# Peptides against a protein of PDB entry 3WG5, part 212

Target 1, 218 residues: chain A of PDB entry 3WG5
Amino acid sequence: LAKNIVYVAQIKGQITSYTYDQFDRYITIAEQDNAEAIIIELDTPGGRADAMMNIVQRIQQSKIPVIIYVYPPGASAASAGTYIALGSHLIAMAPGTSIGACRPILGYSQNGSIIEAPPKITNYFIAYIKSLAQESGRNATIAEEFITKDLSLTPEEALKYGVIEVVARDINELLKKSNGMKTKIPVNGRYVTLNFTNVEVRYLAPSFKDKLISYITD
Target 2, 218 residues: chain A of PDB entry 3WG5 as posed
Amino acid sequence: LAKNIVYVAQIKGQITSYTYDQFDRYITIAEQDNAEAIIIELDTPGGRADAMMNIVQRIQQSKIPVIIYVYPPGASAASAGTYIALGSHLIAMAPGTSIGACRPILGYSQNGSIIEAPPAITNYFIAYIKSLAQESGRNATIAEEFITKDLSLTPEEALKYGVIEVVARDINELLKKSNGMKTKIPVNGRYVTLNFTNVEVRYLAPSFKDKLISYITD

## One batch from the design tools (peptide; made by RFdiffusion4, then SolubleMPNN)

Design b2_p22_5_s2 (from b2_p22_5, 13 letters changed)
Fold by OpenDDE base, seed 4:
Order: C-alpha cells, then sequence, then structure tokens
Structure b2_p22_5_s2 (fold): chain B 218 residues (1-218), chain C 218 residues (1-218), chain A 22 residues (1-22)
C-alpha cells in the first residue's frame, strides 16, 4: 500500500514576512505531493502582526492539513505563534513548551519598555483571536485571555482548557495520538480525518535563503 | 568490563551565548564518546533568557543524560540556572548551594535598580518554568513560585519539595546516590536508568576560548 | 496591521530578560 506522506518542517524565530515565505514554501511542497499532512515544528517568541495574519490565511487556504507542533521541549508558540496555531488544523505541543502571551504591542521603547497598543488595535486582535478559536472549536475565552491577561499555558493546561489537541514528545507520538482525529478547521471545505496508520515522514530542510535570513535576524 | 565514562565539566558565571557554546561543546564530546552521563557543575547567578532557553533545548536534545550539579558549596543555580536545571535529566546540589530566584527582568537602570519585566514576559516564563517542572516530574508549584515570589531554596528544601533529586557533597557521592536512578526526562525518547557502578570519571577543561571569554565577561 | 508586534519575547528587550540573582 502506497505510504501516505507526512511532511515535517521547522519554523523557528521571529514571525516576519520571511516566515510567511517559509510557510508558503513548505505547505506548497506538501500540497504538490498530496501529503496526508504537514507538521510544522514551531518555535517562535512572536513577531509582526501582518506576517502572522498572512500566515494564518495561508494555513487556512492549505489543500492539506497543517499541524502546528510546538517543538522541541523549551520551544514556544508565543504571541504571533499562538495566533498561527489557533488558525491551524491541529495543534500539538511537546512537554516543556508554552503557548500564549498574545497582547499586541507597537514595539519597545529605547529603554526596553513596551509601547502599548491603543485599545482599537487590542480590541481588533481580541476579536481576531476569538474568531480563530471559535472557528476551530477551541476555547475562545482562553484565547481572549491570551491577550487581556497575557496568559501563557503549559501543554497540559492548554490541552485541559481545550486550546490544543495533542501533547506529544516527538513526531512518532504525535502521529500516533493524532491518527484518526478530525481537523479542527476544514481542508478544502471538509473536516478531514487524519490517517497516520501507514505514513512516510519526510523532512523539509530550510532553504539556503532560510538559513541566511535566520542567521541575520538572530 | 569496559568502564562506562562519566564526563564532568564546569560552567561558571553568567549565562550567555558563549555559555551555550560551552554546553554544546561539553555535551557533544560526551555524546561522541557514548558516555553514561555528563555532569555539569553549575555555578551561575543567571543571565540571558535567550541563551538559557537554547541551553535547555540543547540539554533536552542530548543523546546522553545531562546531570546538573550545583557545585561547589557556595555556588548557585540562580535564575537562568534554575531553568537549566529544571530542563535537565537529573539535578543535584551540594550542601551550601541555592536554587531559584527566577523572576525575569529587563535589566538594570542607570541607578542599578531592576527594570521589571512586563506581565507578558513574566507570564511567559511562568508557563515555561512550570512546563519544565511538569515534564521532569518536579514541583511545578514551587517552580512558579521561583518567579512569583522570587523564591530561593536550600538543597534540603529543594529535595524536600521535589524540585531536585540528589544532595551530594562531591562527585563520588553524587555518583553513588544517583546510581540506579531514572532520568527525570527522556534520553532519546527513553527514561534511562543511570549506571554508575563501574565508571571512569573524565574531567573536561574549559577551552582556551572559554577561558578568554570568561575573563572578558567577568 | 503594519507596525503591530505580537511578540512575547523580543530579541532586543524581552529575550534579554536578564535573570540575574542579586
Amino acid sequence: as target 1 above (218 residues)
Amino acid sequence: as target 1 above (218 residues)
Amino acid sequence: MKGVEIEALSDTAASKAIFLSR
């Protein structure tokens, strides 16, 4: 029986326009190969809101399930990463990771203090994050609190509160636990049941460009 | 019977990107030699959060058990050091050491006062430290209090509260007490039982670069 | 929205969260 392909790719660092290009490239490759899914190993402290929103849209438009996996241990789907996760077909977290802290800011002052976003912007993102949660059948109250309280959760808390779907130590455990789960949002208008019974895992490496930009932005 | 190798290395001072390089180098050497474990003698007042998180990830990805040993007496695994310890396979402390005081700060003002981290950052690290504790089966409540109360513990308190696993006066006592213990986090996906029955201790010295950078940053 | 950052830790300030025990 032809093994269904599951792609795995890593996205690490700040969410920028370049990160969008990474998502787009990775998802496109997986789409072209009619993969069963793509797993994006995500480790981000956050980043730009515009890039985040574009990434969410790209995920939502994916022809295949996009699984956001907060990995490895010590990683986070912080801030922009939480929005991305909430916009995805399935969220998994490794032990020792975190999700949340989603309050928008305008940046940092010269003294390192946060420049707060005006209420208009904050309220926009409250509505936005709640919408993502509601659409995906995830906890919209907690999603709001990711902003209003700058709440961050452990994997176990996030699972308990219905923010995420899986806690998994590695790709193999993720595949095992998510096998037979339905996507939390539609793929091509349909909720897809993930089939990881007979899959080949293919890793996508960052392009040379990806490596260079990561090197410059670090 | 071929003696199993246990490496011992020292990491002292502020946690920086260079400290990451030290961890990486030491662990890599021990991995290459298929050591039974590496013991990192840690003495740190803390340091950079980014470096700390990278170090935790590097430890979590180790092919061999990484034992954090707060040593010698008078040393601390303070702040960033606590996170590193909580991310490790086993924590030991020498008598007269301390662990904790993990509240994140943005730095020091010109007058030497602490610039407090905003709630967003504090909550992020609360979730992070709790996740590390939970993953390792250590006391997540106390881990949180390391931040919220700037709690610091003695070795005896830390042992009592289930933050650490061993109190040991020296390497020999550490090896004796930890022999037969399971790692608190997996090594290559498996909880490893430490075997220190027939071990050779090898000390890793700081590189010339390590010495030079320590000299410059001190 | 341009100019809005949703960042928990900025590489510049928050990632520099210094954990220094006094």
Scores: peptide ipSAE 0.024, ipTM 0.255, DockQ to the pose 0.106; fails the geometry check
Fold by OpenDDE base, seed 5:
Structure b2_p22_5_s2 (fold): chain B 218 residues (1-218), chain C 218 residues (1-218), chain A 22 residues (1-22)
Amino acid sequence: as target 1 above (218 residues)
Amino acid sequence: as target 1 above (218 residues)
Amino acid sequence: MKGVEIEALSDTAASKAIFLSR
C-alpha cells in the first residue's frame, strides 16, 4: 500500500547526463518506498537535449507521480527544464519563477553568440514539445511558441494558459493546492488522484557525487 | 500453425549496420517460433541510409507481421526511423512520441552545421519514401513532406493524416487496438489479419553484443 | 549512399542540441 509519504528533492543547474542520474536516483528511492509522490524542486537554465529526453522518459516510466516544482523564487524551468516539466505528472511554480525559452541551439560561439539549430532540429523539437503538451492535456500552442517565439511565462501566465497546474509559495501550499488533483499523465497506465492528506514530507539530500558534479559544472 | 505468441523487442539509438543485425535477429527468432507477430519498440534519432534500406528489405521479407511501435513516450521514429516504420506491416505510436524529419544529409560539419545532400540524393529519397507510403497505403504526400519540409508529427497528427495505424499507451492497448487489423503490406504475398486474441507476449532481451554496441554508439 | 545520413538528432550535433537560456 502506498504510504502517505512525499519525497522532496532538488535539481539545480544545467541538464546533463548527471542530471539524469539524479532524477533516476530520486525517483527510484521514492518508488522503492512506495511514496505517494515525489516533488522535484527544479531550477535550470537548460542543457543537453539528449539528457532532457532521457529524463522525460524516466519520469513517464515512474511508478509514482513526479511533480516538477519550479522553485525557489528566482528559479526557472528554462529550455530543457520546460520539456521536463511538460513531461511530468504535475507542474507547479513559485511566484517569481519563469518557464519557457525552448528554442534549440547547437551551442555558443567563442564570442558568446548563439549557433542556431537548423530547421530540421527545430521542427523535431516543436513536434516533441507539442506531443508532451498534448499527452499531458496542457497548452500545445503555447508549448510550440516556447520554441517559435522563444516565449517565457510567469507562473500566473503559465497557469492562465494551461501550461501548469499550480502556483504555490512553498511545499506546504503546493501539497494543499494539489491535493485531490489528478495527474496530467498516467502512472502505470492510470491517472492518479493525489492524496496529500496527513503526509510526511521527506527531503532527499543530494549525494556526495551530485554535489561534486554540480560544483564542477557550475 | 501460427502460435498465439507475440514477440516484443526494443531497438534504440542510431540506425547502423548493427541495428540491421538486431532487426534480423529479432525477426528470425519470431519467424522460427511461428509467432503471430513481432512488435519492435523503436526509439531512434535516425542514422545511416544504407542500413535503413537493408532494414526495410528485411522487414518486407519477413514471414510474419512486423509492427513498429514508437515507444516509450518521448521516443521518436525520426528520419531513418520513419522510413523503417513506413516499410513495416503496422505502425503504432505511444502518446508523447514523434515521427518524421526525413531530409537526407551528408553529415555534420565541425561547427555542427548540417552538410546538405545534393538534389540528386534528396530526390532519390523522396521517391523512395513515397514508394514506401504508397505500397503500404499510407499518406504519400505527408511522406514526401517529411523530406521537403522536414515535417515532424505527433501520434494524433500521424493517425489523422493516415501515416500510422494505431495510437496506444502500452503493449496491451496496442494488441487490443490492432487485433483484427490487416497488415498494410503483405506477408508472404498475403495481407494478414492480425489475431491477438489470447496471445502470449514474449519479450526478447537485447544480446550482450546489442547492449555493448548501444553503449559504444552513445 | 553509404555517406548519407538521415538523422534528425545526430549524437554528434542534434542529440547534443543545447537548450540554454542566458
Scores: peptide ipSAE 0.039, ipTM 0.288, DockQ to the pose 0.107
Fold by OpenDDE base, seed 3:
Structure b2_p22_5_s2 (fold): chain B 218 residues (1-218), chain C 218 residues (1-218), chain A 22 residues (1-22)
Amino acid sequence: as target 1 above (218 residues)
Amino acid sequence: as target 1 above (218 residues)
Amino acid sequence: MKGVEIEALSDTAASKAIFLSR
């Protein structure tokens, strides 16, 4: 019986237009091969709001399930990374990772001070993050508090509060625990039940461009 | 017997010139009160190299011990944060935090791609981070690998490899575990043995400016 | 060095600033 393919790719560093290109490339490869899913090992402190929104949209337009996996231990899906996770078909976290801290900023002043987002922008992203949570059946109250309280959660807390779906130490445990779960958002208009009973795991290497950009953002 | 004062302050977000101002303010307050130490609860994804170097210098010029505490769970001392930690008198980490990922970059391109640092700059920071590790008696090989391998460590790994001194769940455990430890670098030319047997913990609130800037970087 | 950012590019704030640049 032909094994279902699960792709695994890493996206590390700031969320930028290049990060969008990475997501798009990885998802496209997995789509072309009719993969059961793609797992994105995400480690990001955040990034650009525009890139984040584009990435969320790209995930939501995916022809296959996109699993965001905050990995390895010590990694985070911080700020923009949380939005991306909340926009995905399934969120997993490794022990020792974090999620949250989603308050938008306008950037840094020349003196390195944070430029606060005006209430209009903050409220926009409150509405946006709540929408992502609601659409995915995740805790919208906590999602809002990721902004309003600058809340960060452990994997155990995030699971407990209904923000994420899986705590897993590695890809094998992730596949085991997520097997039989439904996607939290539709894939091409349908909720998909993940089938990881007979899968081949394929790691997608970063492109030379990806390596170069990752090297620069790290 | 007059209780020794230990100050606790939070520095969260990007390392910028404003972050320098926060460090300077907090350390100055603690110096003025002849505190036993100041604990900086650090949660940073990194930031500006110039600000980082200034912060390291400010810590090294402190009249009192400066303890960098990667806290809360889910926090990181990433990139510039690692340099700051390595430049401090004592490093502690909470479970579920991370340290490392120190490769310098020139920033982000307009398209959000990482702009790689030229070898000259990378080599400069390799030398710099190794120097910080060596001066503090911490693992200089791992410090270099924070750059060359973009290595990130868990608290347990960091402790095991001799990068940090303490793994602690909270301030009370930190004080308990660090009691009797010597500072890893001199305080005014002398290595200090920390005495946390009879201390009053005082939390320093962020200034309005600090709150504003923190809000923007988060 | 001025102009060198040792950002863990994961700088949530730089990431947020970059967030607005599009």
Scores: peptide ipSAE 0.037, ipTM 0.244, DockQ to the pose 0.118; fails the geometry check
Fold by OpenDDE base, seed 2:
Structure b2_p22_5_s2 (fold): chain B 218 residues (1-218), chain C 218 residues (1-218), chain A 22 residues (1-22)
Amino acid sequence: as target 1 above (218 residues)
Amino acid sequence: as target 1 above (218 residues)
Amino acid sequence: MKGVEIEALSDTAASKAIFLSR
């Protein structure tokens, strides 16, 4: 029986236009090979809102399920990473990771203080993040509080409150736990039941360009 | 019977990118020799959050148990050091040491006053430290209070409250007391029972580069 | 929206987050 393929790729660092290119490349490879899913191991402190919104759109337009996996332990789906996760077909977190802290800012002053976003921008992103949560059947109240309270959650809390779907220590546990789950958003207009029985895991390496950009942005 | 090896190395001073290199080097040596464990004698006032998070990840990715030992008497696992400890396979403290004081700051003003971190950053690290505590089966309430109250604990208090696993005066007592303990986080996906019966202790010296960097940062 | 950063810790902020006990 032909083994179904699950791709695994890592995205680490700030969310930028280059991060969009990474998401697009990884998802495209998985789409071309008709993979059962792609798992993106995400570790991000956040980044640009424009890049984030483009990434969310790219995920939502995917022809296959895109699982955001906050991994490894110590990683975060912070700020922009939370939006990306909420826009995905399934969210998993490893123990020791975090999600949240989504209040938009305009940047940092010379003294390192935050330049707060005006109410107009904050309200826009409140509506946006709530929409992502509602669309995916996730906790919209908590999604709002990720902004209004700059709330951050542990994996256990996020699972408890219905923000995420899976807590898993590694890829094998993730595959085991998510097997038979329905995607939280549709794939090509249909909610898909994940089938991770008899799966081959294929790891995608970053391109040379991806490595260079990660090095420059770190 | 081939003696099991336990490595002991010292990391002292501020947590920086160079400190990451030290952790990486020490753990790599111990991994290569298939050591039973490595004990890191830690004495730090804290340091950079990015370096700290990288160190935690490196410890969690270790192929062997990493024991953080706050040593010698008078040493501290302050601030970043607490996070590192909470991310490790076992925490020990010598009498006369301290752990805690984990509230993030943006730095110091010209007059030496603390520049407070904004709530966004504070909340991020609250979630992060709680996650580390929960993952390791340690007291998450106290972990939070290390930030919210800038709490610092003695070894006896830390043991009592379930923050650490061992109080030991020296390496020999540490080995004796921790013998037969399970790691608080997994090693290669499995909780390991420490076996310090018939152990050879090997001390790792700092590299020339490590010495130079410690000298420059002190 | 151009210029809006949704950063929990910008590399700059993360890099600036210091945990020092004085």
Scores: peptide ipSAE 0.026, ipTM 0.252, DockQ to the pose 0.106

Design b2_p22_5_s4 (from b2_p22_5, 14 letters changed)
Fold by OpenDDE base, seed 2:
Structure b2_p22_5_s4 (fold): chain B 218 residues (1-218), chain C 218 residues (1-218), chain A 22 residues (1-22)
Amino acid sequence: as target 1 above (218 residues)
Amino acid sequence: as target 1 above (218 residues)
Amino acid sequence: SKGVEIEALSDTPALRKIWLSR
């Protein structure tokens, strides 16, 4: 019997292989408990493309809805975070957050200047991000512009343009507003109508490893 | 008697000589069992040209239909993967996947910049990819543009432009949609009408060697 | 064949090194 449980976990910082491990762990816990959903409070400036793609795959393979919630106010789903969001079952943003700025780069030069990705790579990610948007029934034109124009959006703009589904101040408002919504991508091949009536909210704490690596990378 | 069996195998990662061995092994197993077809779930960012060409040959020499399925969502048939797909009996893509970006390169410089292939090599692969497209009755103009424009396509675009045959969310949908389709290239000199009615789906697991090399290359 | 000299039809090495970061 599906427990009326929603998990909430936080992922903050650069998207790396470690971030993948965090997603994997948290989603796995929620899956094992047959949770109604897991909400990932995401705050990321971006990160590695490979890790991002793996995270997207992990989310899309989830046995339960994965909701990306750009939270708290001041947080961002920047670059890699946008891809992750677009690959998820539902996107929510708190007021005062941002999404976008998805142009791929090779890195930073010694002087801190951006090393541009070759057109091949840029085009690859344009196709990739558009595909994520299209699959999720979100705005593929804006998704492309996240790269081509390095566009960043407010929650209100993102909602207006059909990039995200919910603007919510907190978890309670998120649950209320998303209740009865269908997932934007399938869960086990089926679009799921979210049921957040009489739900227990369970917060997942970062593991010791999570804390340690976060501490090392800061 | 042709067993109503369809094999499914996964090939993920860079296209190398090892990838050839994987293709060879999986196709051989399916051939030996007189399978109706083998579906290769492909997720590749590309790889070596020599390995790619060998894989294409191996597919074209297959005694059974080889279906390339760009899967799961988020996967790519990038670069070498596109060539492989174009050389196969049927191409399917899951929503949220991509195909294209086929411009040949010599490699990457120390600074991560692409070392361009000389025009001679580029022209060779233009001719090669166009030939694959033409042979399979797929869009040769777009195939060329995969190189000349480093074009990447969504599944919907690829379908629209006649690069691929099927967009499917999962194996079941793939089987349903491809049922009754003719192979785009011959099997043993004949175009085969796919019959996926009442088929047993058998998943091929990676060998220990496959797992080991995947582990080492990660 | 001239194709043997082409080490990469790969975006991958680049993908590992590609940062999608601000």
Scores: peptide ipSAE 0.146, ipTM 0.418, DockQ to the pose 0.129; fails the geometry check
Fold by OpenDDE base, seed 4:
Structure b2_p22_5_s4 (fold): chain B 218 residues (1-218), chain C 218 residues (1-218), chain A 22 residues (1-22)
Amino acid sequence: as target 1 above (218 residues)
Amino acid sequence: as target 1 above (218 residues)
Amino acid sequence: SKGVEIEALSDTPALRKIWLSR
């Protein structure tokens, strides 16, 4: 029986235009191979809002389910990472990870202080993050509080409050727990039931370009 | 009967990228020799959050149990050191040591005053430290208070409140007391029962590079 | 829609030289 394929890729670091290219490349590979899904192991402190919005759009346009997995333990989907997760077909978190802290900032001053975004921008992102939550059937109140209170959640809290769908220690447990779940947003206009009963896991490595950029930005 | 090996190494000073390299090197040596465990004698006032998070990940990815031992008497696992401990397979403390005081800061002003982290950052680390505690079955309420109250605990208090697992005066007592204990987090996806019944203790010395960097930063 | 160039959704500790030091 032809084994269904699940791709796994890692995205680590700041969300930038380069991160968009990584998402696009990884999802495209998985689409071309008609994979059952792609799992993105995400570990990010956040990044640029424009890149984040583009990534969300790319995920929503995917021909296959995109699972955001906050992994490994100690990782976070902070700030921009939370938006990306909320825009995905399924969110999983490993124990020891976090999600939230989504308040927009204009940047950092020379003294390291945060330059606050004006209310207009903050309100825009409140509306945006609530929309992502509502579209995915996730907790829009908590999504708002990710901004207004700069709230961060544990996996257990996020699961309890209906922000995420799965807590899993590794890829095998993730596949086991998510088997039979419906995507939280449509794939090609339909909610898809994930079927991980007979899957081959294929890992996608970062490209040479991906490695080089990570080296320069770290 | 082939003696099981336990490695012991010391990490002292501020948590930096160099400290990550020390952890990585020490754990790798112990992994390569299929050691029963590695004990890291930790004495730190804290350090960089990024380095701390990387160290936690490295510990969690270890193929063998990593025991954090706050040692000798007078040592501390302060701030970043507490996070590292909470991310480990077992925490031990010597009498006369301390753990806690985990509030994040942006740095120090020219006058030596602390620049407070914004609520966003504080909340992120609250979620992070709680997640570490929950994953390890340790006291998440106290973990939060390490930040919100800047709480520091004695070994006896930390043991009482379920933050740590062992109080021991030296390596021999640590091995004796921890023999038969299960790791508080998985090793290769499984909780491991520590077996120290017939062990050889091997001490790892700091590399020449480790000595040089310590000399420059002290 | 002129994407508001919000430079950083990164209040996250990992991006800032955040010190967890006493």
Scores: peptide ipSAE 0.056, ipTM 0.384, DockQ to the pose 0.155; fails the geometry check
Fold by OpenDDE base, seed 1:
Structure b2_p22_5_s4 (fold): chain B 218 residues (1-218), chain C 218 residues (1-218), chain A 22 residues (1-22)
Amino acid sequence: as target 1 above (218 residues)
Amino acid sequence: as target 1 above (218 residues)
Amino acid sequence: SKGVEIEALSDTPALRKIWLSR
């Protein structure tokens, strides 16, 4: 029997326009092969808001489920990464990872201090992140607090508060735990029940370009 | 039986004089074909006040209903986009979108900080946005707060507060939910009951010029 | 009536400069 294909790809580093290109490429490959899902192993300290918003849109336009997996242990879905996760079909975290710290900033001063965003911008992103949470049936109060309190959560806390769906140590455990779960947002207008029985896991390696860009931006 | 035609067009990016040209073109096409309505899929972070006011006027002069649909998920009708929406015949939002943050600014300083508008300008736009809300029977108090508090809302909040009329996941759901609704402002002096039974959806692609301009302004 | 050139109901220049980073 033809095995359901699950793609696994890694996104690491700052969220930029190049990161969008990575997401687009990975999702496109998985779409073309009619994969059951794509799992994105995410490790990011954050990045650009514009790129983040484009990535969220790309995920939501996916023809297949996109699972954000904060992995490996020690990784984070910080700031922009949290928005991306909240915009996805399923969120998983490995033990020893973190999510949150979503307060927008204008940048860093010469001394490395944060330049605060004006209330207009902060309120915009509060609405945005709450909307992502609400759409996905995740904890919108906590999503707001990711901004207003610069809150960060452990996987266990995030699960407990209904921010994420799965805590898993590895891909196998993730597949096992998420098997039979419904996506938190629709795929092509329909909530999909994930079927990870009899799957073949295919790893997508970063392109040479992806490697080069990550090297430059890190 | 000849199907009622509903046009769908996309407006994305900054609100500028070029955006006015897009609105004008799209509405004109739909008018020429005696469409039941045109749905504008709107995703904007805002733009120029002058262009916004012209767009609002163009919408209000439309011979057919203009539905503003904040779409896709992750999109926003921010700032100028909110004014445009409030000036339209019906507002819909997809889950995961936002509306609001309407405080006028003079621009940005070299350091990226906002240059505040003087009270005279702020008060002008308060009156303007309230007028749009009142004319359309939408929540004028919230419209004011979009400026005075730089408020942003989720689709669910916007619906709850009577800022928008529909929350819909896609065009099909929008058509279904808005079928039989009256326009919030008149079309040629009359409130129109939308008829989306037996419709043909026609997508208007952005012109090459539209694409180029969006690329430059993005 | 000097049309006050209100340049920006735009967060856009700001949004491009907004970092969602640690």
Scores: peptide ipSAE 0.149, ipTM 0.424, DockQ to the pose 0.126; fails the geometry check
Fold by OpenDDE base, seed 3:
Structure b2_p22_5_s4 (fold): chain B 218 residues (1-218), chain C 218 residues (1-218), chain A 22 residues (1-22)
Amino acid sequence: as target 1 above (218 residues)
Amino acid sequence: as target 1 above (218 residues)
Amino acid sequence: SKGVEIEALSDTPALRKIWLSR
């Protein structure tokens, strides 16, 4: 029986292989306990495309709903964070957060200039981000514009344009607003209706490793 | 029964979350088939510390021996690659390859200068790399010097100093030389003697995703 | 150029393949 437990974990900083491990660890814990869902409080400027794609895949393979919550106020789901969000079962944002700016780059040159991705790479990620949006029933046009226009949206805009599902100030409001919502992608092949009635919230602390890597990456 | 199969897969480029996925995928395939071992042909200039630590953990959790083979000639197991190698069941290098240069950095500044890691981070990785060396019965002093002196070694030096186990020109020579060697760390809690007599070599091709991410990260 | 992949043991954008970052 699914426990009336919702896990909450924080992922902050750049999207990396370690971030993948954090996602994997957190989701695995929640899966093992048959949690109703896991909420990942996400604050990222972006990161590696490979890590992002792996995280998306891990989320899509989750046995439980994974909710991406851009939190706290001032946080962002920038670039890679946007892809991750679009690959998740539900996206929430706190007021004062942002999502978007998804143009891929090769990196930074010695002089600090952005090394542009070749058109073929940019086009690949356009197709990829659109597919994530389409699969999740979210706005694929805006998803494309996250790349082509490097568009960033407020929570209110993102909600309005059908990029996200919830704007919430805190976990309690998120649980309240998302209660009864269907996941935007399947869980174990089925779209799940979220049940956040009389749930226990459990915060997952970062492991020592998580703290270390977060420190190294911050 | 362990199949008389050895898998060979290539991992090239920066160590990333995608690299983790590659390792995980390749090892998983080999585990599923109860392979005698998997050889990872590694050519990396380094990468993310978090990804590296996850890869090391994944290797250490492998149900089969994971052999890191720095290949082809001209390849390197630089920085993160060295940690991964030191975390593996056996390290081999081709002539004309290198290992080492493990000083952690925060990244590159706008002006292209290296952003140095704080002493606390450097010290952490010194302790970490030494632990990998000690656990695997490899030269912990040299492992430390990979950081403190940013030391790089030839295959012959690395072999001489007890950093690696095999120098081999190709897969056939590697299999021949490593046949009968014990893994430097346990597999399923036991040090395993490698059996490469009458084995089938199977090359794992990169997935389309692997190719894409490799392209994006190169 | 194969920049020596520095273990950016930090989330700072190392010269990683594709950064989807701001």
Scores: peptide ipSAE 0.097, ipTM 0.399, DockQ to the pose 0.121; fails the geometry check

